# Designs tried in a protein design run: peptides against a protein of PDB entry 5NXQ. Part 59

Target 1, 114 residues: chain A of PDB entry 5NXQ
Amino acid sequence: EIQIPVSMAAEEEYLRSKVLSELLTDTLENDGEMYGNENEVLAALNGAYDKALLRLFASACSDQNVEKALSLAHELKQDRALTAAVKISERAELPSLVKKINNIREARYEQQLK

## One batch from the design tools (peptide; made by RFdiffusion4, then SolubleMPNN)

Design b2_p13_6_s2 (from b2_p13_6 with D5E K8E E11N)
Fold by OpenDDE base, seed 1:
Structure b2_p13_6_s2 (fold): chain B 114 residues (1-114), chain A 13 residues (1-13)
Amino acid sequence: as target 1 above (114 residues)
Amino acid sequence: SFLEEAEEIINEL
């Protein structure tokens, strides 16, 4: 059996979670049907999606590819995931990336206040 | 290692 690299596994999970999340979102918006557990399912999908992204993010940080890392951070959906990205950036000793991710988080906070 | 630390952070979510 061939060992799958962590980054490749993360890519697969990211794509799967992204597609399912988008499909569910579209269905709810178009049909307006609520069966009682859609929000829970969506949250789980978003969680898996962000975790997959964060693994890619960590890999980018390890490679000191700040631009790629930042691009991935922009794709994160949950605030808690952005917080995780900040922590990972700190461990990677990338203070410039920390600042940029915090800017993303602050921008989202401002949007929520509107 | 760095990647191990990152995984620990991710697993806390």
Scores: peptide ipSAE 0.745, ipTM 0.972, DockQ to the pose 0.843
Fold by OpenDDE base, seed 3:
Order: sequence, then structure tokens, then C-alpha cells
Structure b2_p13_6_s2 (fold): chain B 114 residues (1-114), chain A 13 residues (1-13)
Amino acid sequence: as target 1 above (114 residues)
Amino acid sequence: SFLEEAEEIINEL
């Protein structure tokens, strides 16, 4: 039996979730037909996507790769996922990263208010 | 461990 590293598993899950989300989106945009559960499916996919990213994020934090961690944080879709990233950064004792992620959150809040 | 703690945070989502 081959053990798959957490980072590799997270990468696969991230890519899978991303591809599926894009395929569903493309299908809906192409024909405009709704079956009634697309929003639920997209929400689930986005959740899985963010969770996968957060696992990659945690791995980057563990490696003290702040630049990679920040890049991954920018790819997060949900605000609750950014909040999780802040918590993880705090546990990793990376205050600079905490500040930068909070800046991302604030920027998105401002955009929503427009 | 750190990664275990991170996983707990992620699982709360």
C-alpha cells in the first residue's frame, strides 16, 4: 500500500474540485438550463475546493513558506475559509501572514459594499 | 501536531 502525503492528497482534491466547478459553470453558461440543484452542487464543490486549498495552505505554513501560503490564500473563495486561514496562521505563529490575510478579507468586504 | 490542529480547523467548515 502506498501512503499519499497530505499535501499531494490536498492538491488532487483541489484540482478535482476546481475542474468540476468549472465544468458545471461552463455547462450552465453554455445552455442556460437549470436543473434545480446546481447551486447546491456548486456550494458543495466550493466548500471542498476551499478545504483542499486550506490543507495546502497549512502545509505551506508548516514549511514556513509564507509567500506560497499567501498565494494560496488569495485563491480561497469563501470568507469563512479566509477566517480559517487566519486561525491556521495564528497557530503557525506567522503574524505577518495573519495581517496580510486580514487585508484580503477587508478588501473583499469593501468590494461587496460597492 | 500543527497539521492535525489545522485539520481540525478545516473540518469545522
Scores: peptide ipSAE 0.743, ipTM 0.972, DockQ to the pose 0.844
Fold by OpenDDE base, seed 2:
Structure b2_p13_6_s2 (fold): chain B 114 residues (1-114), chain A 13 residues (1-13)
Amino acid sequence: as target 1 above (114 residues)
Amino acid sequence: SFLEEAEEIINEL
C-alpha cells in the first residue's frame, strides 16, 4: 500500500470535512428543519473538521510556524478543539502561541455571554 | 515524537 505524506492526508481530510460541514450547515439554515439525527451528523462533521485542522496545526507547530498555527487555530470551531490546540502548543514549547490561543478562547466566551 | 503526541491529543476528541 502506498502511503501519502501526513500533511497531504490532513489537507485532504480537512477540505472534505469542511465542504461537508458547510453544505450541511447551509441546508439547515435554508430549510429551517431539524430531524432526529441532523444535530448528531453536524457534530460528527465538525469533529472531523477540527481533528483534520488540528493535524495541520500540529504540523505548523512542528515547523515552528507560529503565524500559520495561529491562523489555523482561528478556524477551529469547537472549544474542546482549542483546548487541544493549547495542549499541542505546550508540547511544542510555544508559550506565545499558548497565550494567543487562550485569548481566542476567552474572546469566544465573552461573545457567548452577550 | 511531537507529532505522535499531538495525534494522541487529537484522537482523544
Scores: peptide ipSAE 0.744, ipTM 0.972, DockQ to the pose 0.834
Fold by OpenDDE base, seed 5:
Structure b2_p13_6_s2 (fold): chain B 114 residues (1-114), chain A 13 residues (1-13)
Amino acid sequence: as target 1 above (114 residues)
Amino acid sequence: SFLEEAEEIINEL
């Protein structure tokens, strides 16, 4: 049995989830609102997407690649995922990254208030 | 390990 490296698995899941999430999002935005469980499916896809990103994020933190980690954090969709990124950054003892991610969160909050 | 701890955090989502 071939063991897939964690990073590769995360990347594969990220790409798959990204494509599916984008397709569903585009459908809802372009073809109108759908009735049913589409929102639930989208939420699930976004969740999987963020989880995959966070695994990549953790890998970047492990490599002490703050710039890559920060770039990945910007791609996170859910606030709860950003919170997770902060926790991971704290575990990695990267306080500068913690501050930058918190800035992302604050910026998103401000945008939502407009 | 760090990655294991990260995975635990991720799995809580």
Scores: peptide ipSAE 0.744, ipTM 0.972, DockQ to the pose 0.883

Design b2_p13_6_s3 (from b2_p13_6 with D5E E11D)
Fold by OpenDDE base, seed 4:
Structure b2_p13_6_s3 (fold): chain B 114 residues (1-114), chain A 13 residues (1-13)
Amino acid sequence: as target 1 above (114 residues)
Amino acid sequence: SFLEEAEKIIDEL
């Protein structure tokens, strides 16, 4: 069996989940049709999306590519995913990245309060 | 390894 590199697998899953999440979101926004499970599906897709991103994020951290890691963090949708990114950054001993991700989280909190 | 630990964090989501 051919072993797929973790980064490649993560990229594939990221792209797949991103597309599906966006398509569902667009459908809900444009059509406004609800059949009872769309929100659950969206949540699941967002979760998968963030997990895939976080795997890429971890890879970037492993490479000490802070710029790439930060860019990926900005693409995370859920707050819990940002928290995970912080944890990963801490374990990677990248305190500057930790601070920057926390800034992202704080900014989103402020937006939620508006 | 670092990546293994990261995966554990991700799996907790």
Scores: peptide ipSAE 0.739, ipTM 0.971, DockQ to the pose 0.841
Fold by OpenDDE base, seed 3:
Structure b2_p13_6_s3 (fold): chain B 114 residues (1-114), chain A 13 residues (1-13)
Amino acid sequence: as target 1 above (114 residues)
Amino acid sequence: SFLEEAEKIIDEL
């Protein structure tokens, strides 16, 4: 039995979720047909996508790779995922990263208010 | 461990 590293598993899950989300989106945009559960499927895929990213994020934090961690945080879609990233950064004792992620959240809040 | 705690945070989403 081959043990798959957490980072590799997370990368695979991230890519899978991303591809499926994009595929579904492209399909809907192409023909405009709705079956009634697309939004639910997209929400689930986005959740899986963010969770996978957060696992990569945690790995980057563990490696003290702040630049990679920040880049991954920018790819997060849901605000609740950014909140999780902040929590993880706090546990990693990376206050600079905490500040930068909070800046991302604030920027998105401002965009939503426009 | 750190990664275990991170996973707990992620699982709560």
Scores: peptide ipSAE 0.738, ipTM 0.971, DockQ to the pose 0.840
Fold by OpenDDE base, seed 2:
Structure b2_p13_6_s3 (fold): chain B 114 residues (1-114), chain A 13 residues (1-13)
Amino acid sequence: as target 1 above (114 residues)
Amino acid sequence: SFLEEAEKIIDEL
């Protein structure tokens, strides 16, 4: 079996998950119909999206590309994914990135309170 | 390795 580079695999999965998530979101917003399994499907797609994005994030951290890593973190949808990004940043010994991602989390918390 | 540990974190989601 031919193995492809990790970065290419992550990018492919990210793009696939992103497209599917956006299509489903658009459908739900436009049609206004919600079936029993749609929330579960959306959650699964968002999960896959964030996981793929986190793999790109980890790669950026490995490259010590803080700017790219931070940009990717902003694209994460779930708070649990941001928490994962913090953990990854800590292990990468990037304290400035840790702080910036925590700022993203705090900002989202404040937005939810409004 | 770093990337292996990162993958473990990601897999826990």
Scores: peptide ipSAE 0.739, ipTM 0.971, DockQ to the pose 0.831
Fold by OpenDDE base, seed 1:
Structure b2_p13_6_s3 (fold): chain B 114 residues (1-114), chain A 13 residues (1-13)
Amino acid sequence: as target 1 above (114 residues)
Amino acid sequence: SFLEEAEKIIDEL
């Protein structure tokens, strides 16, 4: 049995979660059907999606690939995931990345206030 | 290691 690298596993999970999340979102928007648990399902999918991204993010940080890390951070959906990205960046001793991710969070906060 | 620490952060979500 071949050991799958963590980054490859993360990519697979990311793609799967992304597709399912988009499909469910489109279905709800187009059909308007609500069965009572859609929000819970979406939350679970978004969680898995962000976790997969964060693993890729951590790998990028480990490689000191700040540009790739930042690009991945922009794809994160949940604020709590951005917070996690900040923590990971701090552990990676990448203060410039910390600042840039915090800027993303602040921008999203401002959008929510509108 | 760094990656181990990152995984702990991710697992807390």
Scores: peptide ipSAE 0.739, ipTM 0.971, DockQ to the pose 0.841

Design b2_p13_6_s4 (from b2_p13_6 with D5E K8E)
Fold by OpenDDE base, seed 4:
Structure b2_p13_6_s4 (fold): chain B 114 residues (1-114), chain A 13 residues (1-13)
Amino acid sequence: as target 1 above (114 residues)
Amino acid sequence: SFLEEAEEIIEEL
């Protein structure tokens, strides 16, 4: 059995989750039809997407690649995922990244208030 | 390790 490197596995899961999430979102936006569990499915897909993305984020932090980590953080969908990214950044002792991710969170909060 | 701690944070979501 061929063992897939963790980073490659994370990327595969990220891409798969991203595609499925986008397809479902597009379908809901275009057709506007709800059959009962689409929101739950979307939430599950978004959760899987963010988890996969956070694994890539953690890897970038481990590499001390702040710019890559920040770029990945911008792709996170859920606020709780951004919170997780902050926690991970703190553990990585990257205070500049912590500040930048908090700025992302604040910007999203402002958008929600409109 | 750092990555192990990160995974724990991620799995709590």
Scores: peptide ipSAE 0.739, ipTM 0.971, DockQ to the pose 0.841
Fold by OpenDDE base, seed 1:
Structure b2_p13_6_s4 (fold): chain B 114 residues (1-114), chain A 13 residues (1-13)
Amino acid sequence: as target 1 above (114 residues)
Amino acid sequence: SFLEEAEEIIEEL
């Protein structure tokens, strides 16, 4: 048995959940409701997606790769995931990254108001 | 460790 590195496992889960989320979204847009639990399924997929992405984010922070971390943060879907990214950045003692992620959150808030 | 703390934050979601 081969132990899979955490980062590789996270990448695999990210890709899987991303594909499934996109497929579900496309189906809902074009074919309508599925089985009456579409929103629940989508939320679960988004949750798994963001968790996987956050693990990659944490790895980037650990490597002091701020640019990579920021790039990953832009891919997060849920606001609660961005909040988690801020917390992780604080633990990593990366205040510049904290500020930039908060800017992402603020930008999304503005979009919701429009 | 940092990664352990990060995992705890992630699992709270």
Scores: peptide ipSAE 0.739, ipTM 0.971, DockQ to the pose 0.885
Fold by OpenDDE base, seed 2:
Structure b2_p13_6_s4 (fold): chain B 114 residues (1-114), chain A 13 residues (1-13)
Amino acid sequence: as target 1 above (114 residues)
Amino acid sequence: SFLEEAEEIIEEL
């Protein structure tokens, strides 16, 4: 069995999940019809997307590439994924990144209050 | 390792 490098596998999964999430989102927005489990499917796709993105994020943290890590964090969709990114940043001992990601979370909270 | 710990965090989602 051929082993694919972790970074390549993560990128492939990210791209696949991103495309599927976008396609489903566009379909729901354009057609405006729900038939039972579309929200569950979308949640699952978003979950897979964020997980794949977090793997890329972890890789960036491992490389001490704070700028890349922060850029990836901005692409995360779910608050729970941002929380995971904070935890990963803490383990990577990147306090500046922790603060910046918490700022992203706070900004999103403020947007939700509007 | 760091990446293993990160993966554990990710899989908890």
Scores: peptide ipSAE 0.740, ipTM 0.971, DockQ to the pose 0.877
Fold by OpenDDE base, seed 3:
Structure b2_p13_6_s4 (fold): chain B 114 residues (1-114), chain A 13 residues (1-13)
Amino acid sequence: as target 1 above (114 residues)
Amino acid sequence: SFLEEAEEIIEEL
């Protein structure tokens, strides 16, 4: 049986991964030194970060807290995570949220094209 | 359940 971590655990994981990701990013930007595996580490951290957010997102959807869900979706970093959020929203039968998340994705696509 | 389905989606990432 698949068990979703409790919201508190998800929040802890989210904050942990967010802080570590930002710390490493800032360190690289300020120091300019790279050991060769920083990008891999950051990718892993971003993955964990988005997964944690998505768990919070799912919880918000379950609570029918669309406002909170949308706010969390805006914090997602990876497009694949937004895609997951859309899928979760569909399962939650929240079509308005689906539309709004797709708008986020479209906006980011446009930014990439510039 | 919904949350189980959500977790499956999340773990596919």
Scores: peptide ipSAE 0.733, ipTM 0.971, DockQ to the pose 0.862

Design b2_p13_7_s1 (from b2_p13_7, 5 letters changed)
Fold by OpenDDE base, seed 5:
Structure b2_p13_7_s1 (fold): chain B 114 residues (1-114), chain A 13 residues (1-13)
Amino acid sequence: as target 1 above (114 residues)
Amino acid sequence: SIKEELQKIMEEL
């Protein structure tokens, strides 16, 4: 079996999950069709999506590429994924990145309150 | 380490 580099595998999964998540979201928003399991499917897809991003995020942190890591963090959908990104940043000893990700999280909370 | 933390996160999410 050919081993695929972790970053490449994560990118592939990210793209796949992103496309599927967007397709489902568009269908629900545009057509309003309900099949009974859309929320569960969406949650699973978003989970896979964020996991893929977190793998890329970890790679960026390992490379000490703070700008790339931050860009990836902005693409995370779930708050729990942002929390995970903070933990990774802490392990990477990137306090500036920790602060920036926490700012993202706080901004999202404020947006939800509006 | 980052690797260990990532593995833990993947199991929790």
Scores: peptide ipSAE 0.493, ipTM 0.930, DockQ to the pose 0.289
Fold by OpenDDE base, seed 3:
Structure b2_p13_7_s1 (fold): chain B 114 residues (1-114), chain A 13 residues (1-13)
Amino acid sequence: as target 1 above (114 residues)
Amino acid sequence: SIKEELQKIMEEL
């Protein structure tokens, strides 16, 4: 049996979730059709998307690839996912990454206030 | 560990 590495599986899940989310969003924006559950579906997709990213993020942290980890963190959509990334970074003992991710969170908070 | 933390996060999100 062929086993896919965790990082590769996570990347596939990330890409799948990303594409599906974007496709659904584009369809709704362009077609204008609403079925009543689109927001719920999108929320679920965003959740899956962030989870997939976090798996990649954890892998990058394990590899001590701070730059890759940071790049992945920028792709996270939900604040709770950024919080999760901070926790992972703390476990990885990467304080510089912790600070940089917190900066991302702060920047998003400021943007929301405008 | 990172692995354990990740597992916890996956369950909570």
Scores: peptide ipSAE 0.497, ipTM 0.930, DockQ to the pose 0.279
Fold by OpenDDE base, seed 1:
Structure b2_p13_7_s1 (fold): chain B 114 residues (1-114), chain A 13 residues (1-13)
Amino acid sequence: as target 1 above (114 residues)
Amino acid sequence: SIKEELQKIMEEL
């Protein structure tokens, strides 16, 4: 059995979770219902999606690739995941990235108020 | 470390 590198495994999981999340969203928009547990399924998918992204994010931080890390952070769905990204950035000693991610969070807060 | 922090996050989310 071939062992897949951690980064590649994370990318695969991200892509899988992303596709499933999009399919679920499209289905709900078109049909409106599934089996009565749509919200629970969506939450689980979003969680898996963000976890996969955070692994990629951590890798980017380790590489000191701030631009890549920031791009990945923009793809995070949940606020709690952005908070996690901030924590990772702090451990990576990337204060500029910390600030930029916090700006993303603030922007989303403002959108929720509108 | 980043690795340790990531592990904590994976357990919490």
Scores: peptide ipSAE 0.497, ipTM 0.931, DockQ to the pose 0.283
Fold by OpenDDE base, seed 2:
Structure b2_p13_7_s1 (fold): chain B 114 residues (1-114), chain A 13 residues (1-13)
Amino acid sequence: as target 1 above (114 residues)
Amino acid sequence: SIKEELQKIMEEL
């Protein structure tokens, strides 16, 4: 069995999850078809998507690539994933990144309250 | 460490 580097594996999973999530989202928004489990499937896909992103995020943090890490954080969908990114940033000792990610969270909270 | 934190996160999410 060939072991793929973690970063490459994460990228593959990210892309796959992103595509599937987008396809399902488009179906729900444009076709209006609901069979009862789409939300559950979407949640699972979003979870996998964020997990894949967080692996990439962790890699960027390890490389001390704050700009790349921040870009990845903006792509995270779930608030709990942003929280996870903050935790990773703290472990990476990147306080500026922590602040920026918290700003993303605050912005999303504000958007939800509109 | 980042690695340990990531592993924990992967288990929780």
Scores: peptide ipSAE 0.498, ipTM 0.931, DockQ to the pose 0.292

Design b2_p13_7_s2 (from b2_p13_7 with E1S N5E E8K)
Fold by OpenDDE base, seed 3:
Structure b2_p13_7_s2 (fold): chain B 114 residues (1-114), chain A 13 residues (1-13)
Amino acid sequence: as target 1 above (114 residues)
Amino acid sequence: SIKEELEKIIEEL
């Protein structure tokens, strides 16, 4: 039996979730059809997306690839996902990455206040 | 394990 590495599995899940989220969003925006559960579906997709991305993030941290980890963190959508990334960075003993991710969170907070 | 801990963090999202 062929086992897919965790990082590759996470990449596939990330891409799938990303594509589905974008496709659904585009469809709703373009044709205007609503069935009543789109927001719930999108929330679920965003959750799956961030989870997959966090797995990639954790892998990058494990590889001590701070630049890759930071790039992945920028792709996270939910604030709670950034919080998770901070926790992961702390466990990986990457304080510089912790600071940089917190900067991302702060920047998003400031943007929301405008 | 650290692996399980990280997965727990992610799954609780």
Scores: peptide ipSAE 0.540, ipTM 0.936, DockQ to the pose 0.291
Fold by OpenDDE base, seed 4:
Structure b2_p13_7_s2 (fold): chain B 114 residues (1-114), chain A 13 residues (1-13)
Amino acid sequence: as target 1 above (114 residues)
Amino acid sequence: SIKEELEKIIEEL
């Protein structure tokens, strides 16, 4: 059995989750029809997406690649995922990244207030 | 380990 490197596995899961999340979102937006547990499915997909993305984020932090980590953080959907990214950044001792991610969170809060 | 702690943070989502 061929073992897939962790980084490749994380990338695969991210791409898979991204595609599924986008497809479901587009379907709901285009058709405007919801039957049963679509919201729950979407939440689960978004959760899986953010988890996969955070694994890539953690890898970027390990590489001390702040710019890549920041780019990945911008792709996170849930606020709780951004909070997780902050925690990861703190443990990785990347204070500049912590500040930048908090700026992302603040910007999203301001958008929600409008 | 640090790696395990990070994974725990992620899995709590």
Scores: peptide ipSAE 0.538, ipTM 0.935, DockQ to the pose 0.289
Fold by OpenDDE base, seed 5:
Structure b2_p13_7_s2 (fold): chain B 114 residues (1-114), chain A 13 residues (1-13)
Amino acid sequence: as target 1 above (114 residues)
Amino acid sequence: SIKEELEKIIEEL
């Protein structure tokens, strides 16, 4: 069995999930038709997408690449994924990154309140 | 390991 590096696997999954998520999102936005399973499918895709990103994020943290990690965090869709990113950052002992990710989360909350 | 713990965090998503 050929072992694929975790980062490469995550990148591949990220790209796949990103494309599928975008396609579904575009379809829903353009057609305006919501059916029974569409939200569930979207949630599943977003979940897979964020998981893939978080693996890349963890790798960036391991490399002490705060800028790359932060860039990846901005691409996360779900708040729970940002929370996970904070946890990962804490374990990686990157307090500056923790603060920056929390700022992202707070900014999103403020946008939702408008 | 730390790696395993991080993966658990991600899998719980």
Scores: peptide ipSAE 0.541, ipTM 0.936, DockQ to the pose 0.312
Fold by OpenDDE base, seed 2:
Structure b2_p13_7_s2 (fold): chain B 114 residues (1-114), chain A 13 residues (1-13)
Amino acid sequence: as target 1 above (114 residues)
Amino acid sequence: SIKEELEKIIEEL
């Protein structure tokens, strides 16, 4: 059995999850068909998406590539995923990245209050 | 290890 490098595996899963999430979102928005479990499916897809993205994020942190890590953090959908990114950044001893991600969270909170 | 800890954070999401 051939083992794929972690970074490549994460990228593949990210792309797959992203495509599926977008397809489902488009279907719900454009076709309006609901069977009662679409929100659960979407949540699961978003979860998988964020998990895959966080693995890429962790890799960027490991590479000390703060700019790439920050760009990836902006793509995270769930607040709890941003929280996870903060935790990862703290463990990677990247305080500047911690601050920037918290700024993203604060900006989203502000947007939700509008 | 750090790697294991990071994976745990991600899996708990």
Scores: peptide ipSAE 0.543, ipTM 0.936, DockQ to the pose 0.306

Design b2_p13_7_s3 (from b2_p13_7, 4 letters changed)
Fold by OpenDDE base, seed 2:
Structure b2_p13_7_s3 (fold): chain B 114 residues (1-114), chain A 13 residues (1-13)
Amino acid sequence: as target 1 above (114 residues)
Amino acid sequence: SIKEKLKEIMEEL
């Protein structure tokens, strides 16, 4: 069995999760079909999406590519995923990235308060 | 190492 590089696997999973999340969202918004478990399915998809992104994020941090890492962090959907990104950045000893990600979190908190 | 710590964090997700 051929194993693909971790980064390629992460990209594939990210794209798959992103597409599925978008398809589900579009279906719920445009078709109005509800079966009672849509929120659970969406949460699961968002979780998979963020997990895939975090793998890419970790790779960017390992490469010391702060700008790429920051761009990926902006794509994260869940607050817990941003928290994970902060932890990854701390372990990668990227304090500037830590601050920038915390700024993203603060901005989202502010938006939620409006 | 930093790489190992990153891997550990990812495994906890």
Scores: peptide ipSAE 0.038, ipTM 0.732, DockQ to the pose 0.568
Fold by OpenDDE base, seed 1:
Structure b2_p13_7_s3 (fold): chain B 114 residues (1-114), chain A 13 residues (1-13)
Amino acid sequence: as target 1 above (114 residues)
Amino acid sequence: SIKEKLKEIMEEL
């Protein structure tokens, strides 16, 4: 059996979760509720999606690729995932990235207040 | 090491 590299596995899961999340969202918007548990399903998908992204993010941080890491952070959906990204970047000793991710968090917070 | 720290964080997710 061939082992898939961690980064590739994470990317696959990210793509799968992204597609499913988008499909569910579109269905809810256009066709209404399906089985009454759509929000729970969506939350689970978002969790898997962000987890996959965070693995890619961690890889980028390990490579000291700040720009790639930042781009990935912008794709994160949940605030808790951004918090995790901050922790990862702190441990990777990337203070500039920490600040930029915190800016993303602050921007989203301000949007919620409007 | 940085790798160990990253691993620990990822395991908490």
Scores: peptide ipSAE 0.036, ipTM 0.731, DockQ to the pose 0.546
Fold by OpenDDE base, seed 3:
Structure b2_p13_7_s3 (fold): chain B 114 residues (1-114), chain A 13 residues (1-13)
Amino acid sequence: as target 1 above (114 residues)
Amino acid sequence: SIKEKLKEIMEEL
């Protein structure tokens, strides 16, 4: 049996979750159809999406690829996921990345306050 | 190890 590297598996899950989330979102926005469980489905998809991204993020941190890690962090949707990314960065001893991710969080907070 | 720490964080998500 062929073993798939963790990073590749994470990327596949990320892409799958991303596509499903986007398709559902687009359908709701364009068609206006509501079945009553869309928010729950979207929440579940977003959770899976962020979790997959965080696995990629952790891999990038392990590789000391700060630029890739930062790019992935920008793709995270939920604040709790950004918090997790900060924790991962701290454990990876990447203080510059920690600061940059915190800047992302702060920017999103400010946007929410407007 | 850093690997174990990362694993722990991921498990808590």
Scores: peptide ipSAE 0.036, ipTM 0.731, DockQ to the pose 0.395
Fold by OpenDDE base, seed 4:
Structure b2_p13_7_s3 (fold): chain B 114 residues (1-114), chain A 13 residues (1-13)
Amino acid sequence: as target 1 above (114 residues)
Amino acid sequence: SIKEKLKEIMEEL
């Protein structure tokens, strides 16, 4: 059995989850007709997507690649995932990244209030 | 180590 590197596996999971999430979103927006528990399916897909992204994010932090980490953080969908990214950044001792991610969270909060 | 702490956080997700 061929072993796949962790980073490569994370990338694969990210891409898979991204495609599935986008397909489901497009179906809901364009067709408006989906039977079943679409909200739970979407939530599960978003969860898997963010989890995969956070693995990539952690890898970027380990590489001290703040710009890459920040770019990945912008792609996170759930607020809880951004919170996790902040915690990861704190543990990685990247205070500039912590501030930038908190700015993302604040911006999203403001958008939700409007 | 920082690496181990990161791993711990990821396992809690």
Scores: peptide ipSAE 0.038, ipTM 0.737, DockQ to the pose 0.442

